# Ledger of designs, part 155: peptides against a protein of PDB entry 8PQO

Target 1, 252 residues: chain A of PDB entry 8PQO
Amino acid sequence: VLLKEYRVILPVSVDEYQVGQLYSVAEASKNETGGGEGVEVLVNEPYEKDGEKGQYTHKIYHLQSKVPTFVRMLAPEGALNIHEKAWNAYPYCRTVITNEYMKEDFLIKIETWHKPDLGTQENVHKLEPEAWKHVEAVYIDIADRSQVLSKDYKAEEDPAKFKSIKTGRGPLGPNWKQELVNQKDCPYMCAYKLVTVKFKWWGLQNKVENFIHKQERRLFTNFHRQLFCWLDKWVDLTMDDIRRMEEETKRQ

## One batch from the design tools (peptide; made by RFdiffusion4, then SolubleMPNN)

Design b1_p22_7_s4 (from b1_p22_7, 15 letters changed)
Fold by OpenDDE base, seed 3:
Structure b1_p22_7_s4 (fold): chain B 252 residues (1-252), chain A 22 residues (1-22)
Amino acid sequence: as target 1 above (252 residues)
Amino acid sequence: LEKQLKEGLETILNTILKLTLQ
């Protein structure tokens, strides 16, 4: 088991981020070939548990069409089905990813707190001390080009080049986080993403767990760069606008 | 086989896009 807490600081408010996240997820999905193909929604309902209120979703990603034929033919039953269970109680979110074939031997859990701070809180997820001491805190700087793979880099998604017309935010220079503290008119937040990865396979556990974390970091970095650079597209939208857009997308 | 596993995992992550809620 490998745990890392990714801290993503953004020059947006927690309330703004809720809209921006949903918009950016939808937009990113449109950019992917095959979009929602092979996605089965089993459950999508409100939940309330232990004072936590939100939306619960259970999705199955059927990857048979996303892999080469020979992989599909050789894959064990259930190996190409990924289950995602998600609890959206913004500003708290939890996602659990499992595989039918691997069962208990595979787990990706992502727990996120969105806080109106600069990533300075320790153990936001309130882990036991013994568990917390094994968590690596990883700061993601969306303005740092060195954290972006060349193949992922797009100039239109570079926070160091982008300036929001609607908000005046950006471009983000090398010391943007320090400068942000002095800018009373610019909101900020941190997404604290505790990622738990378990891959129980003898000889491959550490390798695969580290690989998954590397991919998660890459994903979080790219996504939040997009989210910020798309600020002018979503900052004026309301949650009702987002809901309407989602409904319209479902009808297409 | 290890390379294929990596490619498979990348495909999974790309398919899910954002591993947060929704």
Scores: peptide ipSAE 0.269, ipTM 0.852, DockQ to the pose 0.366; fails the geometry check
Fold by OpenDDE base, seed 4:
Parts: sequence; structure tokens; C-alpha cells
Structure b1_p22_7_s4 (fold): chain B 252 residues (1-252), chain A 22 residues (1-22)
Amino acid sequence: as target 1 above (252 residues)
Amino acid sequence: LEKQLKEGLETILNTILKLTLQ
């Protein structure tokens, strides 16, 4: 098992982020080939547990069309079906990803707190002290080009070049986080993403767990760069606007 | 072959992780 807490600081409010995230997820999904193909929604309902209220979803991702033919032919039953269980009680979210074939031998868990701070809280997910000692804290700086793979880099998604016309935010220079403290009118937040990866295959555990974390870090970096650079597209949208957009997309 | 499998796995993971992003 490998745990890392990714801390993503953004020059947006917690309330703004909720809209921006939903917009950016929808946009990113449209840009991916086969977005929504092979997705089965089993459950989508409100929940209440231990004072936490939100939306619960259970989805199955059928990957048979996403792998080479020879892999599909050799794959055991259920090996290409990924289950996602998600609890969205914004500003708290939890996602659990499992596989039908691997059962208890595979787990990706992502727990996120969105806080109006600069990533200074320790153990925001309230782990036991001994467990917390094994968590690596990883800061993602959306303005740091060195954290972006060359193949992923796009100038139109570079926070160091982008300036929001609607809000006046950006471009983000090397010291943007320090400067933000002095800008009373600019909101900020941190997404604390605790990622737990478990892959119990002899000889491959560390390799696969590290690989998955590398992909998560890459995703979080690119996604939040996009989210910020798309600020002018979503900052004036309401949650009702987002809901309408989602409904329109489902009818397509 | 190993390279192709790795690239395929990366694509699958990125797709799933994007769709599951919260």
C-alpha cells in the first residue's frame, strides 16, 4: 500500500472551485476519445451517513473496447471491468476504484478535502498518527512548468502565461503563492487529495503502485492547470447552468 | 510489445482517472 497526499493550491474560492471542477471534468471528458463509452451507471442517489450528506454514485467502466484485441481475448472475466464508488459531499469527496477480477488485491481510494487555506493543514483527513507518518505530502504547483511533461504541455493551458479577463487573476509568476497572501481581494484554496493505492501482486506491488501515483500526479497537475486557464469560461456559470449542461450532454 | 502495453495501460488509467475525478 502506498499513500500520498497531493496538495493543490489554486487562486479560486472553495465555492468557485465546485463550478470550475464540474465544468472542467465535463470539458476534459469531451476531449477524450470515447468519453462516456462503456460507462454503466448502477446507482446515482442522495445519501446521508454520520452527518455527511451528499450524492452517491456507483459506475462500471467496461474497458473491452479500450484494449488491444489480444489483451481482450486473454483477459479473465471481469478483469476489464472497473467499479467506481463515489461519495460527493462537497467540500468533502471520496472515490473508491476496484476491479472485479482482482477483488481485494486492487484498490485506488481518493479522499479530498477542499479548504480555504494555502495547504498548511497537517493530517486534514484525520488518520491515526502511525498511519500519517507513512503519508508523503506532495505539493502541486500549477505554475511550475518543470512539473509538466513535455508531451502534456500546451501554451493555452499554462498558468504562467494566462490572464483572466473576467477576474484579473494571473499570470502566475514564480512567487504567486506568496503574493496571493498580500492580495486581499483574491480568493485561494487548497485541494487536499489523499490517494491510497493498493496492488497485491507478488513482485509487482511497488512498481504498479508507484506507476499509478505517477499517473495521478500527472492528471491532477494537468487538470488543475486547465481548470485555472479555463476560468473565464466557467466563473460566471451557476450550479444550475452546470446541471443544464450535464443534462444536455446526456441527451447527446 | 512492452512499450505498447505500458502506453495502453497509461491511456486506460488516464481515461478512468479523468472520469472519476472529484
Scores: peptide ipSAE 0.311, ipTM 0.857, DockQ to the pose 0.486
Fold by OpenDDE base, seed 1:
Structure b1_p22_7_s4 (fold): chain B 252 residues (1-252), chain A 22 residues (1-22)
Amino acid sequence: as target 1 above (252 residues)
Amino acid sequence: LEKQLKEGLETILNTILKLTLQ
C-alpha cells in the first residue's frame, strides 16, 4: 500500500471550485474519444451516513472496447470491468476504484477535502498518527512548467501565461503563492487529495503502485492547469447551469 | 513488448482516472 497526499493550491474559492471542477470534467471528457462509451451507471442517489450528506454513485467502466484485441482475448473474466463508487459531499469527496477480477488485491481510493487555505493543514483526513507517518505530502504547483511533461504542455493551458478577463487573476509568476497571501481580493483554496493505492501482486506491488501515483500526479497537474485557464468559461456559471449542461449531455 | 504494454497501461489508466474526476 502506498499513500500520498497531493495538495493543489488554486487562486479560486471553494465555492468557485465546485463549479469549475464540474465544468472542466465535462469539457475534458468531450475531448476524450469514447469517454462515455462503456460506462454503466448502476446507482445515483442521495446518501446520509455518519453525519455526511451527499450524492452516491456506482459506475462500471467496461473496458473491452478500449483495449487491444490480444488483451481482450487474454484477459480473465471481470478483469476489464472497473467499479467506481463515489461519495460526493462537497467540500468532501471520496472515490473508490476496484476491479472485479482483482477483488481485494486492487484498490485506488481518492479522498479530497477542499479547504480555504494554502495547503498548511496537516492530517486533514484525520488518519491515525502511525498511518500519517507513512503519507508523503506532494505539492502540485500549477504554474511550474517543470512539473508538466512536454507532450502534455499547451500554451493555452499555461497558468504562467493566462490572464482572466472576468476576474483579473493571473498570470501566475514563480512566487504567485506568496503574493496571493498579500492579495486580499483574490480567493484561494487547497484541494487535499489523499490517494491510497493498493496492488497486491508479488514482485509487482511497488512498481505498479508507484506507476499509478505517477499517473495521478500527472492527471491532477494537467486538470488543474486547465481548470484555472478555463476560468472565464465557468466562473459566471451557477450550479443550476451545470446541472442543465449535464442533462443535455446525457440526452446526446 | 514491455514498452508497448506500459504505454497501453498508461493509456487505460489515464482514461479511467480522467473519468473518475466526476
Scores: peptide ipSAE 0.299, ipTM 0.853, DockQ to the pose 0.410
Fold by OpenDDE base, seed 2:
Structure b1_p22_7_s4 (fold): chain B 252 residues (1-252), chain A 22 residues (1-22)
Amino acid sequence: as target 1 above (252 residues)
Amino acid sequence: LEKQLKEGLETILNTILKLTLQ
């Protein structure tokens, strides 16, 4: 098991982020081949547990059409079915990813707290001390080009170049986080993403767990760079606007 | 083989993780 807490600081409010996240997820997913093809929604309902109130979803991703034919032919039953269980109680979110074939030997869990701070809270997910001592805290700086793979880099998604017309935010210089504290009118937040990865196959555990974390970090970095650079596209939208857009997209 | 496996996993993970992002 490998745990890392990714801390993504953004010059947006927690309330703004809720809109921006949903918008950016929708935009990012449009570029994926097949869109919702192979996605089965089993459950999509409100939930309430221990004072946490939100939306629960259970989805199955059927990957049979997404892998080469030889992989599909050799894959054990259930190996290409990925289950996602998600609890969205913004500003808290939890996602659990499992596989039918691997059962308890595979887990990706992503727990996120969105806080109006600069990533200074320790153990925001309230882990036991013994567990917390094994968590690596990883700061993602969306303005740091060195954290972006060359193949992923786009100038139009570079926070160091972007200037928001609607908000006046950006571009983000090398010391933008330090300067932010002096900008009373600029909101900020941190997304604390605790990622737990478990892959118990002997000889491959560390390799696969580290690989998954590498992909998660890459995703979080690119996504939040996009989210910020798309600020003018979503900052004036309401949650009702987003919900309407999602409904319209589902009907297409 | 290792390279092919890595590329395949990368593609699968990239797709899944993007779809599951919240």
Scores: peptide ipSAE 0.279, ipTM 0.850, DockQ to the pose 0.405

Design b1_p22_8_s1 (from b1_p22_8, 10 letters changed)
Fold by OpenDDE base, seed 5:
Structure b1_p22_8_s1 (fold): chain B 252 residues (1-252), chain A 22 residues (1-22)
Amino acid sequence: as target 1 above (252 residues)
Amino acid sequence: MELPESYYLDLGKFLFELLLEN
């Protein structure tokens, strides 16, 4: 088991992020896969547990139509079915990812707190001290080009070049986080993303767990660069606007 | 947390490759 807490600082408010995240996920999905093909929603219902109230979803991503024919033919039963269980109680959310073939041998858990700070809080997820001491805190700087793979880099998604017309935010210079504290008109937040990866195959545990964390970091970096650079597209939207957009997408 | 669909495609590809190699 390998745990890391990724801290992503953004020049947006917690309330803004709620809209921006949903918009950016939808936009990124449209650009990559065409918008929801192969996604089965098994459960979508409200939940209440231990004072936490939110929406619970269980989705299956059927990847058979998304991979080459030879992969479909060779893949074991269930290997191309990814289950996502999500508890969305914004500003807290939890996602558990499993695979039908791997069963208990594979788990990715992502627990996120969105806080109006600069990533300075310790143990926001309230882990036991023994567990917390083994968690590596990883800071993601969306303005740092060195954290982006060359193949992932796009100039239109570079926070160091982008300036929001609607908000005036950006571009983000090398010291943008330090300067942000002195900018009264610019909100900020941190997404504290505790990622737990379990892979129980002997001899491969460390390799696979580290690889998955590398991919998670890559995803979080690229996604939040997009989120910021798309600010003008979503900053004026409301949650009701997002809900309407989602409903329209479901009807297609 | 909601993730882009491409994430799951990449994850599935990785898992499949892992199965082929082991």
Scores: peptide ipSAE 0.502, ipTM 0.918, DockQ to the pose 0.767
Fold by OpenDDE base, seed 1:
Structure b1_p22_8_s1 (fold): chain B 252 residues (1-252), chain A 22 residues (1-22)
Amino acid sequence: as target 1 above (252 residues)
Amino acid sequence: MELPESYYLDLGKFLFELLLEN
């Protein structure tokens, strides 16, 4: 098991981020896969547990239609079905990802707290001290080009070049985080994303767990760069607007 | 939704490759 806490600081409020995240996920999904094809929603219901109140969803991503025929022919039963169980109690979220074939041998858990700070809180997820001792904190700077792979880089998604017309935020210079502390007019937040990766195959555990974390970091970096650079597209949207967009995506 | 659909596609492909190699 390998745990890392990714801390993503953004020049947006916690409330703004809720809209921006949903918009950006929907937009990214539309651009990459063409919509919700192959997604089955098994459960979508409110939940309340231990003072946590939110929406629980269980989705299955059926990847059979998204892979080449030879992959479908070779893949064992359940190998192309990924389950996502999500507890959305924003500003807290938890997502558990499993695969039908691997069962208990594979787990990705993402637990996120969205806080109106600059990533200064330690152990925001309230782990036991011994567990927290083994968590690496990883800071993601969306303005730092060196954290972006060359193949992923797009100028239109570069926070160091982007200027929001609607909010006046950006571009983000090398010291943008330090400068933000003194800018009362610009809201800020940090997404504390505790990622747990478990892969229970002997001899491959460390390799796979480290690889998945590398992909998670890449995803979080690119996604939040997009989220910020798309600020003018979503900052004026309401939650009702987002719901309409989600429904449209499901129809594709 | 917290993750784009492309994430799951990439993850699935990775897992499948692991199955083929082992």
Scores: peptide ipSAE 0.509, ipTM 0.919, DockQ to the pose 0.765
Fold by OpenDDE base, seed 2:
Structure b1_p22_8_s1 (fold): chain B 252 residues (1-252), chain A 22 residues (1-22)
Amino acid sequence: as target 1 above (252 residues)
Amino acid sequence: MELPESYYLDLGKFLFELLLEN
């Protein structure tokens, strides 16, 4: 088991982020895979548990049509089905990812708190001290180009170059976080993403767990760079607008 | 939705490669 807490600081409010995240996920999905093809929604219902109230979703990502023929032919039963269980109680959310074939031998859990701070809270997920001491805190700076792989870099998604017309935010210089504290009119938040990766196959545990974390970090970095650089596209949208957009996408 | 579809594709590809190699 390998745990890391990724802290992503953004010059947006917690309320803004809720819209921006949903927009950016949808946009990224359209650009990369052509939409929700192969996604089965098993459950989509409100939940209430232990004082947490939100929306629960259970989705299956069927990857049979997304992989080469030889992969489909060699894949064992259930191997191409990835389950996502998500508890969305913004500003808290939890996502659990499993695979039908690997069962308990594979788990990715992402627990996120969105807080109106600069990533300074310790143990926001309230882990036991013994567990918390094994968690690596990783700060993601969306303006730091050195954290971006060359193959992932796009100038139009560079926060160090982007200037929001609607909000006036950006570009983000090397000291943007320090400068943000002095800008009373610019909101900020941190997404505290506790990522738990479990892979139980002997001899492959460390390799797989570290690889998955590397991919998570890459995803979070690129995604939040996009989210910020797409600010003018989503900042004026409401949650109702997002819901309508999602419904329209489902109908296509 | 918290993760883009491409995430699952990449994850699946990695897992399948792992399955093929072991």
Scores: peptide ipSAE 0.498, ipTM 0.916, DockQ to the pose 0.748; fails the geometry check
Fold by OpenDDE base, seed 3:
Structure b1_p22_8_s1 (fold): chain B 252 residues (1-252), chain A 22 residues (1-22)
Amino acid sequence: as target 1 above (252 residues)
Amino acid sequence: MELPESYYLDLGKFLFELLLEN
């Protein structure tokens, strides 16, 4: 088991982020796959547990149509089905990812707190001290080009070049986080993402767990760069606007 | 938290390669 807490600081408010995240996920999904093909929603219902109230979803990502024919033919039954269980109680979210074939041998858990701070809180997820001491805190700087793979880099998604017309935010220079403290009119937040990766296949645990964390970091970096650079596209949208957009997408 | 579909495609690709090589 390998745990890391990724801290992503953004020059947006917690309330703004709720809209921006949903917009950016939808936009990114459209750009890559052309829609929600292969996604099955098993459960979508409200939940309330231990003072946490939100929406619970269980989705299956059927990847059979997204892989080459030879992969489909060779893949064991269930290997191409990825389950996502998500508890969305914004500003708290939890996502659990499993695979039918690997069963208990594979788990990715992502727990996120969105806080109106600069990533200074320790153990925001309230882990036991013994567990917390094994968690590496990883700061993601969306303005740092060196954290982006060359193959992922796009100039139109570079926070160091982007200037928001609607809000006046950006571009983000090398010291943008320090400068943000002195900008009273610019909101900021931190997404504290505790990622737990478990892979139990003998001899491959460390390799696979580290690889998955590398991919998670890559995802979080690229996604939040996009989210910020798309600010003018979503900042004036309401949650109701997002819900309407999602419904329209489901009809296509 | 919600993830884009590309995440699951990349994850699946990795898992499939892992299954084929082991």
Scores: peptide ipSAE 0.496, ipTM 0.916, DockQ to the pose 0.774

Design b1_p22_8_s2 (from b1_p22_8, 12 letters changed)
Fold by OpenDDE base, seed 2:
Structure b1_p22_8_s2 (fold): chain B 252 residues (1-252), chain A 22 residues (1-22)
Amino acid sequence: as target 1 above (252 residues)
Amino acid sequence: MELRESVYLDLGLFIFNILLEN
């Protein structure tokens, strides 16, 4: 098991982020090859448990059409079905990814708190001390180009170049986080993403767990760069606007 | 086009796509 807490600081408010996240997810999904093919939504409903109230989703990703024929032929039953269970109780979110074949031997859990701070809170997910001491805190700087793979880099998604016309935010220089504290009119937040990765396969555990973390970090970095650079597209939208957009998209 | 309502951009597909590319 490998745990890391990714802290993503953004020059947006927690309330703004809720809109921006949903917008950016929708926008990014449009750019994905294959669209929603192979995605089965089993559950999409409100939930309430232990004082947590939000939206619960259960999706199955059927990867049979996404892998080469020889892989499909060799894959055991259920190995190409990925389950994603998500609890969205913003500002708290939890996603659990499992595989039918691997069962308890495979887990990706992402727990996120969105806080109106600069990533300074320790153990925001309230882990036991023994568990917390094994968590690596990783700061993601969306303005740092060195954290972006060359193949992922797009100039139009570079926070160091983008300036929001609607808000005046950006571009984000090397010291943008330090300067942010002096900008009283600019909101900020941190997404604390605790990522738990478990892959119990002798000889491959560390390799796969580290690989998954690397991909998660890559995803978080690119996504939040997009979210910020798309600020002018979503900052004036309301949650109701987002909901309408989602419904309209479902009807197409 | 089906909207993917995942909060995390269909992380499962993303990870496995990357796995398949390597």
Scores: peptide ipSAE 0.032, ipTM 0.704, DockQ to the pose 0.203; fails the geometry check
Fold by OpenDDE base, seed 3:
Structure b1_p22_8_s2 (fold): chain B 252 residues (1-252), chain A 22 residues (1-22)
Amino acid sequence: as target 1 above (252 residues)
Amino acid sequence: MELRESVYLDLGLFIFNILLEN
């Protein structure tokens, strides 16, 4: 098991982020080849548990059409089905990813708190002290080009070049995070993403767990760079606007 | 078309990279 807490600081408010995240997910999905092909939504309903109230979703990603034919033919039953269970009680979110074939031997859990701070809180997810000692805190800087793979880099998604016309935010220079403290009119937040990865296969555990973390970090970095650079597209939208957009997309 | 709501996995890249590295 490998745990890391990724801290993503953004020059947006917690309330703004809720809109921006949903917009950016929708926009990114439009750019995905094949769209929602292979995605089955089993459950999408409100939930209430232990004072937490939000939306619960259960999706299955069927990867049969996404892998080469020889892989599909040789794959064990259930190996190409990934289950994603998500509890969205913004500003708290939890996602659990499992595989039918691997069962208890595979787990990816992502727990996120969105806080109006600069990533200074320790153990925001309230882990036991012994467990917290094993968590590496990883700061993601969306303005740092060195954290972006060359193949992922797009100039139009570079926070170091982007300036929001509507808000005046950006471009984000090398010391942008330190400068936020002195900018009274610029909101800020941190997404604390605790990622738990378990891959219990002999000889492959460490390699795969580290690989998954690298991929998660890559995804978080790219997504939040997009989110910020698309600020002018979503900052004036309301949650109702987002819901309408989602419904329109579902009809296609 | 159903939208992907997860921003946590690039499933195609994930599977392919695992297969290529092992």
Scores: peptide ipSAE 0.029, ipTM 0.688, DockQ to the pose 0.257; fails the geometry check
Fold by OpenDDE base, seed 4:
Structure b1_p22_8_s2 (fold): chain B 252 residues (1-252), chain A 22 residues (1-22)
Amino acid sequence: as target 1 above (252 residues)
Amino acid sequence: MELRESVYLDLGLFIFNILLEN
């Protein structure tokens, strides 16, 4: 098991982020090939548990069409079905990813707290001390080009080049976080994303767990760069606007 | 078209890469 807490600082408010996240997810999904091909939604309903209220979703990603033929032919039954269970109680979110074939031998858990700070809180997820000491904190700087793979880099998604017309935020220079503190009118937040990865196969555990973390970091980096650079597209939207957009998209 | 509400934007590619590298 490998745990890392990714801390993504953004020059947006917690409330703004809620809109921006949903918009950016929707937008990113549209830009991806297949646009949700092979996704089966089993459950999408409100939940209440232990005082936590939010939206629960259970999705199955059928990856048979997403892998090469030889992989599909060799894959054991259920190996290409990924289950995603998500509890969205913003500003808290939890996602659990499992696989039908690997069962208890595979787990990706992503727990996120969105806080109006600069990523300074320790153990925001309230882990036991013994568990917390094994968590690596990883700071993602959306303005740092060196954290972006060349193949992922897009100039239009570069926070170091983007300036929001609507808000005046950006571009984010090398010292943008320090400068942000001095700008009373610019909100900020941190997404604390605790990622737990379990891949319990002898000889492959460390390799796969590290690989998954690498990919998660990559995804978080790219996503939040997009989220910020798309600020002018979503900053004036309401949650109701987002819901309407989602419903319209579902009908297509 | 079903929207991906996941934290995972490209799960298909992600799993694909895992399968190829192992």
Scores: peptide ipSAE 0.030, ipTM 0.699, DockQ to the pose 0.270; fails the geometry check
Fold by OpenDDE base, seed 5:
Structure b1_p22_8_s2 (fold): chain B 252 residues (1-252), chain A 22 residues (1-22)
Amino acid sequence: as target 1 above (252 residues)
Amino acid sequence: MELRESVYLDLGLFIFNILLEN
């Protein structure tokens, strides 16, 4: 098991982020080739558990059309079915990813707190001390181009170049996080993303767990760069606007 | 088209890359 807490600082408020995240997910889904194909929604309902209230979703990602033919033909039963269970109680979210074939030998859990700070809170997820001491805190800087793979880089999604017309935020210079404290008119937040990766297959545990973390970091980095650079597209939207967009996307 | 909760996770490429690197 490998745990890391990714801390993503953004020059947006927690309330703004709720809209921006949903918009950016919707936008990214539209731009993805084969988006929605092979996705089965089993459950989508409100939940209440231990004082936590939100929306629960259970989705299956059928990867048969997303892998090469030879992989599909050789894959054991259930190996290409990924289950995603998500509890969205913003500003708290939890996602659990499992696989039918690997069962308890595979787990990706992502627990996120969105806080109006600069990523300074320790153990925001309230882990036991013994567990917390093994968690690596990783800061993601959305303005740092060196954290972006060349193949992922797009100039229109570069926070170091983007200037929001509607808000005046950006571009984000090398010391943008430090400068935020002095900018009273610019809100900020941190997404604390505790990622738990378990892969119990002997001889492959460390390799696969580290690889998955590397991919998660890549995804978080790229997504939040997009979220910020799309600020002018979503900053004036309401939650009702987002709900309408989601319904429209669902019908397509 | 269904919205993804996992933040633009290209699961197909993700799983494929896992298989290739092992």
Scores: peptide ipSAE 0.029, ipTM 0.692, DockQ to the pose 0.316

